Peptides against a protein of PDB entry 3NZW. Designs and how they scored, part 71

Target 1, 212 residues: chain A of PDB entry 3NZW
Amino acid sequence: TTTLAFRFQGGIIVAVDSRATAGNWVASQTVKKVIEINPFLLGTMAGGAADCQFWETWLGSQCRLHELREKERISVAAASKILSNLVYQYKGAGLSMGTMICGYTRKEGPTIYYVDSDGTRLKGDIFCVGSGQTFAYGVLDSNYKWDLSVEDALYLGKRSILAAAHRDAYSGGSVNLYHVTEDGWIYHGNHDVGELFWKVKEEEGSFNNVIG
Target 2, 222 residues: chain B of PDB entry 3NZW
Amino acid sequence: QFNPYGDNGGTILGIAGEDFAVLAGDTRNITDYSINSRYEPKVFDCGDNIVMSANGFAADGDALVKRFKNSVKWYHFDHNDKKLSINSAARNIQHLLYGKRFFPYYVHTIIAGLDEDGKGAVYSFDPVGSYEREQCRAGGAAASLIMPFLDNQVNFKNQYEPGTNGKVKKPLKYLSVEEVIKLVRDSFTSATERHIQVGDGLEILIVTKDGVRKEFYELKRD

## One batch from the design tools (peptide; made by RFdiffusion4, then SolubleMPNN)

Design b2_p15_1_s2 (from b2_p15_1, 9 letters changed)
Fold by OpenDDE base, seed 3:
Structure b2_p15_1_s2 (fold): chain B 212 residues (1-212), chain C 222 residues (1-222), chain A 15 residues (1-15)
Amino acid sequence: as target 1 above (212 residues)
Amino acid sequence: as target 2 above (222 residues)
Amino acid sequence: QQPPNFPPATQEVWL
């Protein structure tokens, strides 16, 4: 898996691959590693598929309950804390989760929290999570600027996942791309790596380690 | 170290069509190298036009299916005989599986039916309840032999339009029930030839708007 | 990271 999220002047970019594995077996190339918790809040999934899918879905329910009770959307801080508290209760039980809770509230603005099954909860501007995270960071860190245009930011997110898909055997399939703004998240499509790779290679003159 | 799990072999396969879905399984049940039964059905009609199979350790599979059938019953009791949708069934099965997250059911689960739009649907689960809707899935002993074939023949992976120099992919299209049955039969006959834990019989459950029907075919008994 | 405790013949899915 490779997931990433970063804040920039235009909000948040979230990009993820779609490969799932069971050992050396490619279990799926089409997994949705972003949960749409509400129109303003996203969760990303890395680690055990069942752990992430189950508990982030549960998180969605908790977030909805918050909204019903408090008559206000849950903050990104609170949503991430709910998940963090949950996984901390299971510490040592063998949950495997590397998640990012990404959202926009009026109180917080665009906000990203990293939450993992070790009990770590971090607020930050840039996170890459998964087996391919270092590959994604290599591209993301090299090109990131706060002042990126929305177009450039979307491309950078997509391009970073592509780099990871190229180098990480456990990442691939497609890139799912999101842009989070004050008006909520916008899905920017599913980009098959098989097609995207060649397009990017041609347009950039990159990936020169591959001849084709 | 105590091992509570067995492996009863077998293979299952689900394929979704446009207005139908199929879930097929062989009828061989084994332990190690011994055939326990040549006819032990592992694909079940669970009501509400949902068919289910949980392949791997048969005791766990049977337990899971029984629990799901019971869930369907209670869903009717609690919701005025409302039909359980396939997506809701999938969510329910996730909870059944994940409820035993720390002592999992040793099974690969597949369900098939029709979605709320009447389109064929197949959902597959890992032992602890991750799930995905797919057009096709093989599970069990010969899954690694069959799944790549399904990728090619159902999802048309690595197929291109002739004369396009590999630039135009073969377009996706739904398969007819007859085409799907052919693929299922070819899958299982081929798997039987190459895997000792697959054989004896093939039972196919076909889900349409008219209900569930069953087909049976003999496989090699070696 | 520790996967569920069952034999590898039926493996859990990882992301």
Scores: peptide ipSAE 0.441, ipTM 0.814, DockQ to the pose 0.351; fails the geometry check
Fold by OpenDDE base, seed 5:
Structure b2_p15_1_s2 (fold): chain B 212 residues (1-212), chain C 222 residues (1-222), chain A 15 residues (1-15)
Amino acid sequence: as target 1 above (212 residues)
Amino acid sequence: as target 2 above (222 residues)
Amino acid sequence: QQPPNFPPATQEVWL
């Protein structure tokens, strides 16, 4: 898996691959690694598929319950804390999760929290999470600026996942791309890695380690 | 060290059509190199137009199916005989599987049915309850032999329109029930030739708006 | 990567 999220002047970009594996077996190329918790809040999945799906779905339920009880949307801080507290209670039990909780509230603005099964909870502007995270960071860190246009930011997110899909055997399939603003998240499509790779190679003159 | 799990072999296969879904399984049950049964069905009608198979360790598979059937029963009791939707069934099965997260059911689970729009649906699960809706899935012993074939013949992977220099992919389209049955039969006959844990018989459950029907075909009994 | 908590034949899916 490779997931990433970053804050910029235009909000948050979230980009993820779609490959799932079982050892050397490609279990799926079409997995949804972003959970749409509500129109303003996203969760990303890396690690054990069942652990991520189960607990992030559970998190979605907790967020909905908060909204019903408090008559307002849950904060990104509170949502991430609920998940963090849960996984911390299971510390040592063998859960495997690397998650980013990304969203917008009027109180917080655009916000990203990293939460993992070790109990780590971090607020930040840039995270890459998964087996391909280092490959994604290589591209993302090299090109990131706060002042990116929305178009450039979307491309950078997509391009970073593509780099990871190229180098990480456990990442691939397609790129699912999201832009989060004060008006909520916007889905920016599913981009097949095979098609995207050749397009990017041609347009950038990149990936010269591969003969066209 | 004690291993609590067995492996009873076999293979299952689900394919969704436009207005139908198919879930098929061989009827061979084995332990190691011994055939326990040449006819032990592993695909079940669970009610509400949902068919289910949990392939791997048969004891765990049977237990899971029984629990799900019971869940369907209680769903009717609690919700005034409301039909359990296939997506709700999938969520329920996730909870059944994940409830044993630290001592998992040693099975690959597939369910098939119709979604709320009447479209064919196939859901597949890992042993601990991760799941995805897919157009097709093979599970069990010969899954690695069949799944690539399904990728090519159901999802038309690596197929391009002639004369386009590989620039235009073969368009996705739904397969007819006859085409699907043909693919299922070809899959299992081929798998039987290359895998010792697959054979004897093929049972196919077809789900339509009219209900579940079963078809049976002989496989090699070697 | 953590090893699966069950023997090989059916493996846990990882993202």
Scores: peptide ipSAE 0.437, ipTM 0.808, DockQ to the pose 0.356; fails the geometry check
Fold by OpenDDE base, seed 4:
Structure b2_p15_1_s2 (fold): chain B 212 residues (1-212), chain C 222 residues (1-222), chain A 15 residues (1-15)
Amino acid sequence: as target 1 above (212 residues)
Amino acid sequence: as target 2 above (222 residues)
Amino acid sequence: QQPPNFPPATQEVWL
């Protein structure tokens, strides 16, 4: 898996691959590694598929309950804390989760929290999470600027996942791309890595280690 | 060291069509290299136009299917005989599986039916309850032999329009029930040739708006 | 990625 999220002047970009594995077996190339919790809040998944899918879906329910009880959307801080508190209760039990909770509230603005099954909870502007995270960071860190246009930011997110898909055997399939603004998240499509790779190679003159 | 799990072999396969879905399984049950039964059905009609199979350790599979059938029963009691939708069934099965997260059911689960729009639906689960809706999925002993074939023949992977120099992918389209049954039969006959845990018989459950029908075909008995 | 918890026939899926 490779997931990433970063803040920039235009909000948040979230980009994830779609490969799932069971050892050397490619279990799926089409897994949704982003949960749409509400129109303003996203969760990303890395680690055990069942752990992430089950508990992030549960998180969605808790966020909805918050809205019903408090008559206000849950903050990104509170949503991420609910998940963090939950996994901490299971600390040592063998859960495997690397998640990013990304969203917008009027109070916080665009916000990203990293939460993992070790009990770590971090607020930040840039995270890459998964087996391909270092490959994604290599591209993302080299090109990241706060002042990126929305178009350039979307491309950078997509391109960083593509780099990870190229080098990480456990990442691939497609890139799912999101842009989060004050108006909520916008889905920017599913980009098959097989097609995207050749397009990017041609347009950039990159990936010269591959002949074709 | 003591192993609480067995492996009863077999293979299952789900394919969704436009207005139907198919879930098929062989009828061989084994332990190690011994055939326990040449006809032990492992694909079940669970009611509400939902068919289910949990392939791997048969004791766990049977337990899971029984629990799900009971869940359907109680859903009717609690919700005025409302039909359980396939997506709700999938969520319920996730909870059944994940409820044993730390001593999992040793099975690969597939369900098939129609979604709320009347479109064919197949859901596949890992042992601990991760799930995905797909057009096709193979599970069990020979899944690795069949799944790549389904990628090619159901989802048209690596197929391109002739004369386009590989620039235009073959368009996705739904398969007819007859085409799907042919693919299922070819899959299982092929798997039987290369896997000792697959054979004897093939049972196919076909789900349409009119209900569930069953077809049976002989496989090699060696 | 962690090692699979189950034999190939019924392996846990990882992201």
Scores: peptide ipSAE 0.429, ipTM 0.808, DockQ to the pose 0.363; fails the geometry check
Fold by OpenDDE base, seed 1:
Structure b2_p15_1_s2 (fold): chain B 212 residues (1-212), chain C 222 residues (1-222), chain A 15 residues (1-15)
Amino acid sequence: as target 1 above (212 residues)
Amino acid sequence: as target 2 above (222 residues)
Amino acid sequence: QQPPNFPPATQEVWL
């Protein structure tokens, strides 16, 4: 898996691959690794598929309950804290989760929290999470700046996942891309790596390690 | 060291069509190298036009299917005989599986039916309850032999339009019931030839708006 | 990635 999220002047970019594995077996090429908790809040998945899918869905329910009880949307800080508290209760039980909670509230603005099954909870501007995270960071860190246009930021997110899909055997399939703003998240499509790779290679003159 | 799990072998396969879905399984039940039964069905009609199979350790599979059938029953009691949708069934099964996260059901679960728009639906689960809706999925002993074939023949992976120099992919299209049945039969006959845990018989459950029908075909018995 | 907790016949899926 490779997931990433970063803040920039235009909000948040979230990009993820879609490969799932069971050892050396490719279990799926089409997994949705982003949960749409509400129109303003996203969760990303890396680690055990069932752990992530189950608990982030549960988180969505908790966020909805908050909205019903408090008559306002939950903050990104509070949503991430709920998940963090939950996994901390299971510390040592063998859960495997590397998640990012990304969203926008009027109070917080665009916000990203990293939450993992070790109990770590971090607020930050840039995170890459998964087996391909280092490959994604290599591209992302080299090209990131706060003042990216929305178009350039979307491309950078997509391009970073593509790099990871290329180098990480456990990442691939397609890139799912999101842009989060004050108006909520916008889905920017599913980009098959097989097609995207050749397009990017031609347009950039990159990936020269591959001939053809 | 005590191993609480057995492996009863077998293979299952689900394919979704436009307005139908199929879930197929062989009828061989084994332990190690011994055939326990040549006809032990493992694909079940669970009501509400939902068919289910949980392949792997048969004791766990049977338990899971029974629990789900019971869940359907209670859903009717609690919600004025409302039909359980396939997506809701999938969520319910996730909870059944994940409820035993720390002592999992040793099974690969597939369900098939129609979604709320009347389109074919197949959902696949890992032992602890991760799930995805797909057009096709193979599970069980010979899944590794069948799944790549389904990728090629259902989802047309690695197929291109002739004369396009590999630049235009073969377009996705739904398969007819007849085409799907042919693929299922070819999958199982091929798997039977190369895997000792697959054989004896093939039972196919076909889900349409008119209900569930069953087809049976002989497989190699050696 | 951690090794799957289950044999190939029924493997836990990882992301």
Scores: peptide ipSAE 0.432, ipTM 0.802, DockQ to the pose 0.374; fails the geometry check

Design b2_p15_1_s3 (from b2_p15_1, 10 letters changed)
Fold by OpenDDE base, seed 3:
Structure b2_p15_1_s3 (fold): chain B 212 residues (1-212), chain C 222 residues (1-222), chain A 15 residues (1-15)
Amino acid sequence: as target 1 above (212 residues)
Amino acid sequence: as target 2 above (222 residues)
Amino acid sequence: QQPPKFAPATQEVWL
């Protein structure tokens, strides 16, 4: 898996691959590693598929209950804390989760929290999570600027996942791309890595380790 | 070391069509190199046009299917005989599986049916309840032999339009029930030839708007 | 990412 999220002047970019594995077996190339918790809040999945899928779905329910009780959307801080508290209760039990909770509230603005099954909860501007995270960071860190245009930011997110898909055997399939703004998240499509790779290679003159 | 799990072999396969879905399984049940049964069905009609199989350790599979059938019953009791949708069934099965997250059911689960739009649906699960809707899935002993074949023949992976120099992919299209049955039969006959844990019989459950139909075919008994 | 030792067909899926 490779997931990433970063804040920039235009909000948040979230990009993820779609490969799932069971050892050396490619279990799926089409997994949705982003949960749409509400129109303003996303969760990303890395680690055990069941752990992430189950508990982030559960998180969605908790977030909805918050909204019903408080008549206000849950904060990104609170949503991430709910998940963090949950996994902390299971500490040592063998949960495997590397998650990002990304969203926008009027109180917080665009916000990203990293939450993992080790009990770590971090607020930050840039996170890459998964087996391919270092590959994604290599591209993301090299090109990130706060002042990126929305178009450039979307491309950078997509391009970073592509780099990870190229180098990480456990990442691939497609890139699912999101842009989170004050108006909520916008899905920017599913980009098959097989097609995207050649397009990017041609347009950039990159990936010269591969002869087409 | 305590090992509560066995492996009863077998293979299952689900394929979704446009207005139907198929879930098939062989009828061989084994332990190690011994055939326990040549006819032990492992694909079940669970009601509400949902068919289910949980392949791997048969004791766990049977337990899971029984629990799900019971869930269907209670769903009817609690919701005025409302039909359980396939997506809701999938969510329920996730909870059944994940409820034993720390002592999992040792099974690969597949369900098949029709979605709320009447389209064929197949959902597959790992032992602890991750799930995905797919057009096709193989599970069990010969899954590694069959799944790539399904990728090629159902999802047309690595197929291109002739004369396009590999630039135009073969377009996705739904398969007819007859085509799907052919693929299922070819899958299982081929798997039987190459895997000792697959054979004896093939039972296919076909889900349409008219209900669940069963077909049976003999496989090699070696 | 180290999935539990299941049979290939029943192995836990990882992301």
Scores: peptide ipSAE 0.437, ipTM 0.800, DockQ to the pose 0.398; fails the geometry check
Fold by OpenDDE base, seed 5:
Structure b2_p15_1_s3 (fold): chain B 212 residues (1-212), chain C 222 residues (1-222), chain A 15 residues (1-15)
Amino acid sequence: as target 1 above (212 residues)
Amino acid sequence: as target 2 above (222 residues)
Amino acid sequence: QQPPKFAPATQEVWL
């Protein structure tokens, strides 16, 4: 898996691959590693598929309950804290989760929290999570700046996942891309790595380790 | 160390069509190199037009299916005989599986049915309850032999339109029930040739708006 | 990340 999220002047970009594995077996190329909790809040998945899917779905329920009780959308801080508290209670039980909770509230603005099964909860501007995270960071860090245009930011997110898909055997399939703004998240499509790779290679003149 | 799990072999396969779905399984049950039964069905009609199979350790599979059937029963009691939708069934099965997260059912679970729009649906689960809706899935002993074939023949992977220099993929389309049955039969006959844990018989459950029907075909019995 | 080996064969799916 490779997931990433970063804040910039235009909000938040979230990009993820779609490969799932069981050892050397490619279990799926079409996994949805982003949960759309509500129109303003996303969760990303890395680690054990069941752990992530189960608990982030549960988180969605908790967020909805908050909205019903408080008559207000849950904050990104609170949503991430709920998940963090949950996994911390299971510390040592063997859960495997690397998640990012990304969203927008009027109170917080665009916000990203990293939460993992070790009990770590971090607020930040840039995170890459998964077996391919270092490959994604290599591209993302090299090109990131706060003042990116929305177009450039979307491309950078997509391009970073592509780099990871290329180098990480456990990442691939497609890139799912999101842009989060004050008006909520916008899905920017599913980009098959097989097609995207050749397109990017041609347009950039990159990936010269691979012949056409 | 005590190992609570067994492996009873076998293989299952689900394929969704436009207005139907199929879930098929061989009827061989084995332990190691010994055939326990040549006809032990592992694909079940669970009611509400939902078919289910949990392949791997048969004791766990049977337990899971029984629990799900019971869940369907209670769903009717609690919700005035409302039909359980396939997506709700999938969620329920996730909870059944994940409820044993720390002592999992050693099975690969597949269910098939129709979604609320009447379209064919196949859901597959790992042992601890991660699930995905797909057009096709093979599970069990020969899954690795069959799944690549399904990628090619159901989802048309690595197929391109002639004369396009590999730039235009073969368009996705639904398969007819007859085409799907052919693929299922070819999958299992081929798997039987290459895997000792697959054979004897093939049972196919076909789900349509009219209900569930069963077909049976002989497989190699060696 | 590698899936846990809770059985003779690993079947758990990882992302």
Scores: peptide ipSAE 0.443, ipTM 0.802, DockQ to the pose 0.335; fails the geometry check
Fold by OpenDDE base, seed 4:
Structure b2_p15_1_s3 (fold): chain B 212 residues (1-212), chain C 222 residues (1-222), chain A 15 residues (1-15)
Amino acid sequence: as target 1 above (212 residues)
Amino acid sequence: as target 2 above (222 residues)
Amino acid sequence: QQPPKFAPATQEVWL
C-alpha cells in the first residue's frame, strides 16, 4: 500500500493506491483505501485490510453519533482521537493500522492527523503511509510547495503514488485521488496505473528505466 | 504444536451479471490426501435471495453459514420480515468474521445476490472480515488457477480492440447467464485437472429476481 | 507490513 495526504494553499490532497495482497498473491487491484466518513472528512487505510476497514467504518458511526448528539460536525482532532483511543485499547493485541484522518472544519480549517495501531497520533502537513511510503516521499518532498495550484497539487499526489506503484511490489492497481476544500471533499477519479504510467512517461520523459 | 485448523480443500467462484449472479462450488471434501466425500455441497441458499459459501476449513465454514442464516432469521423478527439487502448482508458477515478476529474462521467467504437496483452482486471476504464488491471472485484451493482466467474473461483484462495497436481496451460489458455458466464450467474443469483438492461435482446457484436456481455438473472423479 | 500466517487459500488481506 501507498497512501499520502498533504496540506497546501488550496486545501488537502489525498491520494492512495488500490492494491491488496496476501503474501505474494495480489488479492485485489480495486480496493477502496479511502473511507468517506462524511462530506468533510476522509480516512485512509494501510495495514491489515480487515482492521482498517472495520475500525474506520466504526469511526464513521462514532462521528455520526457525535453530530447527532452535539448538533455539530465532529472536529478532525476529535475524530482522530476517537480512533487513536480505540487502537490504544487494543495495544499489543496485534492490530495493524496506518491511517490518516483528513478533513475540514470551520474551527480547524484543513487538517490531517496520522493515527497508527502503535498508539501514535500526529498532526501534520505531509504524510505518506504504507510499504511504498518512502518512494512516494521521494517524489512528494522533491516537488512539494505550499503555493502549489490545485491542478499541480492533484498531479503531484497522483504522481507520487505512481512512483510508489512502480517501485513497491505491494502497491499498484490504480490511484484514487481526492481534493478536500472548505466545501468538502471532491473525488478526482480512479486512474489505472498501467495507463497512467505510459501517459506520464511520455509527457514527462520520465521512467527511462523502462523501455517502451 | 496443536493446529486447531483443518483444510477441507475445494474451490468456489462467484460471477455477477447484469440482472443475475452466480455462486458455484465443487462438491469434493478432503483431508490431506484423502477424499472424505465426493458430494458435500458448500454453496447455500440463505434466504432473501442471498447465496453464500465459506470455503477452507469446513467446520468453520459451516459454523459461519449457520450464524448468518440465524442472523437473517433475527433480522426478519426485528424488522417486520424486511428483506435483507445484499450490502447489509455483507456488512453483517464482516461483523461475524471480525468478531473472531483473534481466532479467525479459517475460510474464504463469497456471497452473491442482487443489489437494491436489481443488479448482480458478488461480495468476497478474507478470514477476518475485509470485504469488497466485485464482478467476480474465485476462492479456495484453486483460486490462484481460476482468478487470472476470470480477470481475462469477465473483466477483459489485457484485451484490446483489434486494429488499435493496443491503444483501446476491450469495452466492459455484462455477460449472459449462458456465457457465465460456460466460464464457470471451464474454470472448474480446468482447476480439476491441475488441483487434487478440486473435482467430483460442480454445483452452481444462479440468483435472479425470480429466486435461486441450482444446476449440477459432474467433474472428474480422479 | 508482513501478513499473518494463513494457508494460501485463506490468507488475510493486507493493504
Scores: peptide ipSAE 0.433, ipTM 0.801, DockQ to the pose 0.371; fails the geometry check
Fold by OpenDDE base, seed 1:
Parts: structure tokens; sequence; C-alpha cells
Structure b2_p15_1_s3 (fold): chain B 212 residues (1-212), chain C 222 residues (1-222), chain A 15 residues (1-15)
């Protein structure tokens, strides 16, 4: 898996691959690694598929309950805290989760929290999470700036996942891309790596290690 | 060290069409190298036009299917005989599986039916309850033999339009029920030839708006 | 990361 999220002047970009594996077996090429908790809040998934899917869905329910009780959308801080508290209760039980909770509230603005099954909870501007995270960071860090246009930011997110999909055997399939603003998240499509790779290679003159 | 799990072999396969879905399984049940039964069905009609199979350790599979059937029953009691949708069934099964997260059901679960729009639906689950809706999925002993074939023949992976120099993919299209059944039969006959835990018989459950139909075909009995 | 092998015939899916 490779997931990433970063803040920039235009909000948040979230990009993820879609490959799932069971050892050396490719279990799926079409997994949704982003949960749409509400129109303003996203969760990303890396690690055990069931752990992530189950608990992030559960998180969605908790977030909805918050809205019903408090008559206000839950903050990104609170949502991420709920998840972190939950996984902390299971510490040592063998859960495997690397998640990012990304969203926008009027109070917080665009916000990203990293939450993992070790109990780590971090607020930050840039995270890459998964087996391909280092590959994604290589591209993302090299090209990131706060003042990216929305178009450039979307491309950078997509491009970083593509790099990881290329180098990480456990990442691939497609890139799912999101842009989060004060108006909510916008889905920017599913980009098959098989097609995207060649397009990017041609347009950039990149990936020269691949002849063909 | 005590191993609480057995492996009863077998293979299952789900394919969704436009307005139908199929879930197929062989009828061989084995332990190690011994055939326990040549006809032990593992694909079940669970009501509400949902078919289910949980392949792997048969004791766990049977338990899971029974629990789900019971869940369907209670759903009707609690919700004025409302039909359980396939997506809701999938969520329910996730909870059944994940409820045993720390002592999992040793099974690969597939369900098939129609979604609320009348479109064919196949959902597959790992042992602990991760699930995905897909057009096709193979599970069980020969899944590794069949799944790549399905990728190619259902989802047309690595197929391109002739004369396009590999630039245009073969377009996705729904397969007819007849085409799907042919693929299922070819999959299982091929798997039977190469895997000792697959064979004897093939039972196919076809889900349409009109209900569940069953078909049976003989497989190699070696 | 190697998926936890709960049993030989079924494998946990990892992302």
Amino acid sequence: as target 1 above (212 residues)
Amino acid sequence: as target 2 above (222 residues)
Amino acid sequence: QQPPKFAPATQEVWL
C-alpha cells in the first residue's frame, strides 16, 4: 500500500493506490483505501485490510453519532482521537493500521492526522503511509511547496503514488485521488497505473529506467 | 502444537453479470489426501436472493453460513419482513467475521446476488471480514489457478483491440449467463486437472430477479 | 509486511 495526504494553499490532496495483497498473492487491484466518512472528512487505509475497513467504518458511525448528539460536525482532531483511543485499547492485540484522517472544519481548517495501531497520533502537513511510503516521499518531498496550484497539487499526489506503485511490489492497481476544501472533498477519479504510467512517462520524459 | 483448523479443500467462484450473478463451488470435501465426500455442497441459498459460500475449513464455513442465515431470519423479524439487500448482507457478514478477529473463521467467503438496482453483485471476504464488491472472485484451494483466468476472461485484463498497437484496451462488457456458465465450467474442469482438492462435482447457483436456480455438472473423480 | 497466517488455506488481506 501507498497512501499520502498533504496540505497546501488550496486545501488537502489525498491519493492512494488500490492494491491489496496476501503475501506474494495479489488479492485485489481495485480496493478502496479511502473511506468517505462525511462530505468533509476522509480516512485512509494501510495495514490489515479488515482492521482498517472495520474500524474506520466504525469511526464513521461514531462521527455520525457526534453530529446527531452535538448538532455539529465532528472536528478532525476529535475524529482522529476517537480512532487513536480505540486502537490504543487494542494495543498488543495485533491490530495493524496506518491511517490518515483528513478533513475540513470551520474551526480547524484543512487538517490531517496520522493514526496508527501503535497508538501514535500526529498532526501534520505531509504524510505518506504504507509499504511504498518512502517511494512516495521521494517524489512528494522533491516537488512539494505550499503554493502549489490545485492542478499541480493533484498531479503531484497522483505522481507520487505512481512512483510508489512502480517501485513497491505491494502497491499498484490504480490511483484514487481526492481534493479536500472548505466545501468538502471532491473525488478526482480512478487512474489505472497501467495507463497512467505510460502517459506520465511520455509527458514528463520520466521513468527512463523502463524501455519501451 | 495444536492446530484448531482443518482444511477441507475445494474451490468456489463468483461472477456478476448485468442482471444476474453466479456462485459456484465444487462438491469435493477432503482432509489431507483423503476424500471425505464427493458430494458435499458448499454453496447455499440463504434467502432474500442471496447465495453464500465460505470455503476452507468446513466446520467454520458451516458455522458462518448458519449464523448468516439466522441473521437473515432475525432481520425479517425486526424489520417487518424487509428484504435484506446484498450490500447490507455484506456488512453483516463482515461483522460476523470480524467478531472472531482473534480466532478467525478459516474461510474465504463469497456471496452473490442482485443489488438494489437489479445488477449482479459479488462480494468477497477475507477470513477476518475485509470485503469488496467485484465482478468476479475465485476462492479456496485452486483460487490461484482460476483467478488469473477470470482476470483475463471476465475483466479482459491484458487484452487489447486488434490493430491498435496495444493502445486501446478491450472494452469491458457484461457477459451473458451462458458465457459465464461456460467460463465457470472451464475454470473448474481446468482446476480439477491440476489440483487434488478440487473435483467430483460442480454446483452452480444462478441468481436472477426470478430467484435462485441450481445447475450441477460432473467433474473428474480422481 | 507478511500478513498474519491464521491458517494455511486462507490468508488475511493486507493493504
Scores: peptide ipSAE 0.435, ipTM 0.801, DockQ to the pose 0.356; fails the geometry check

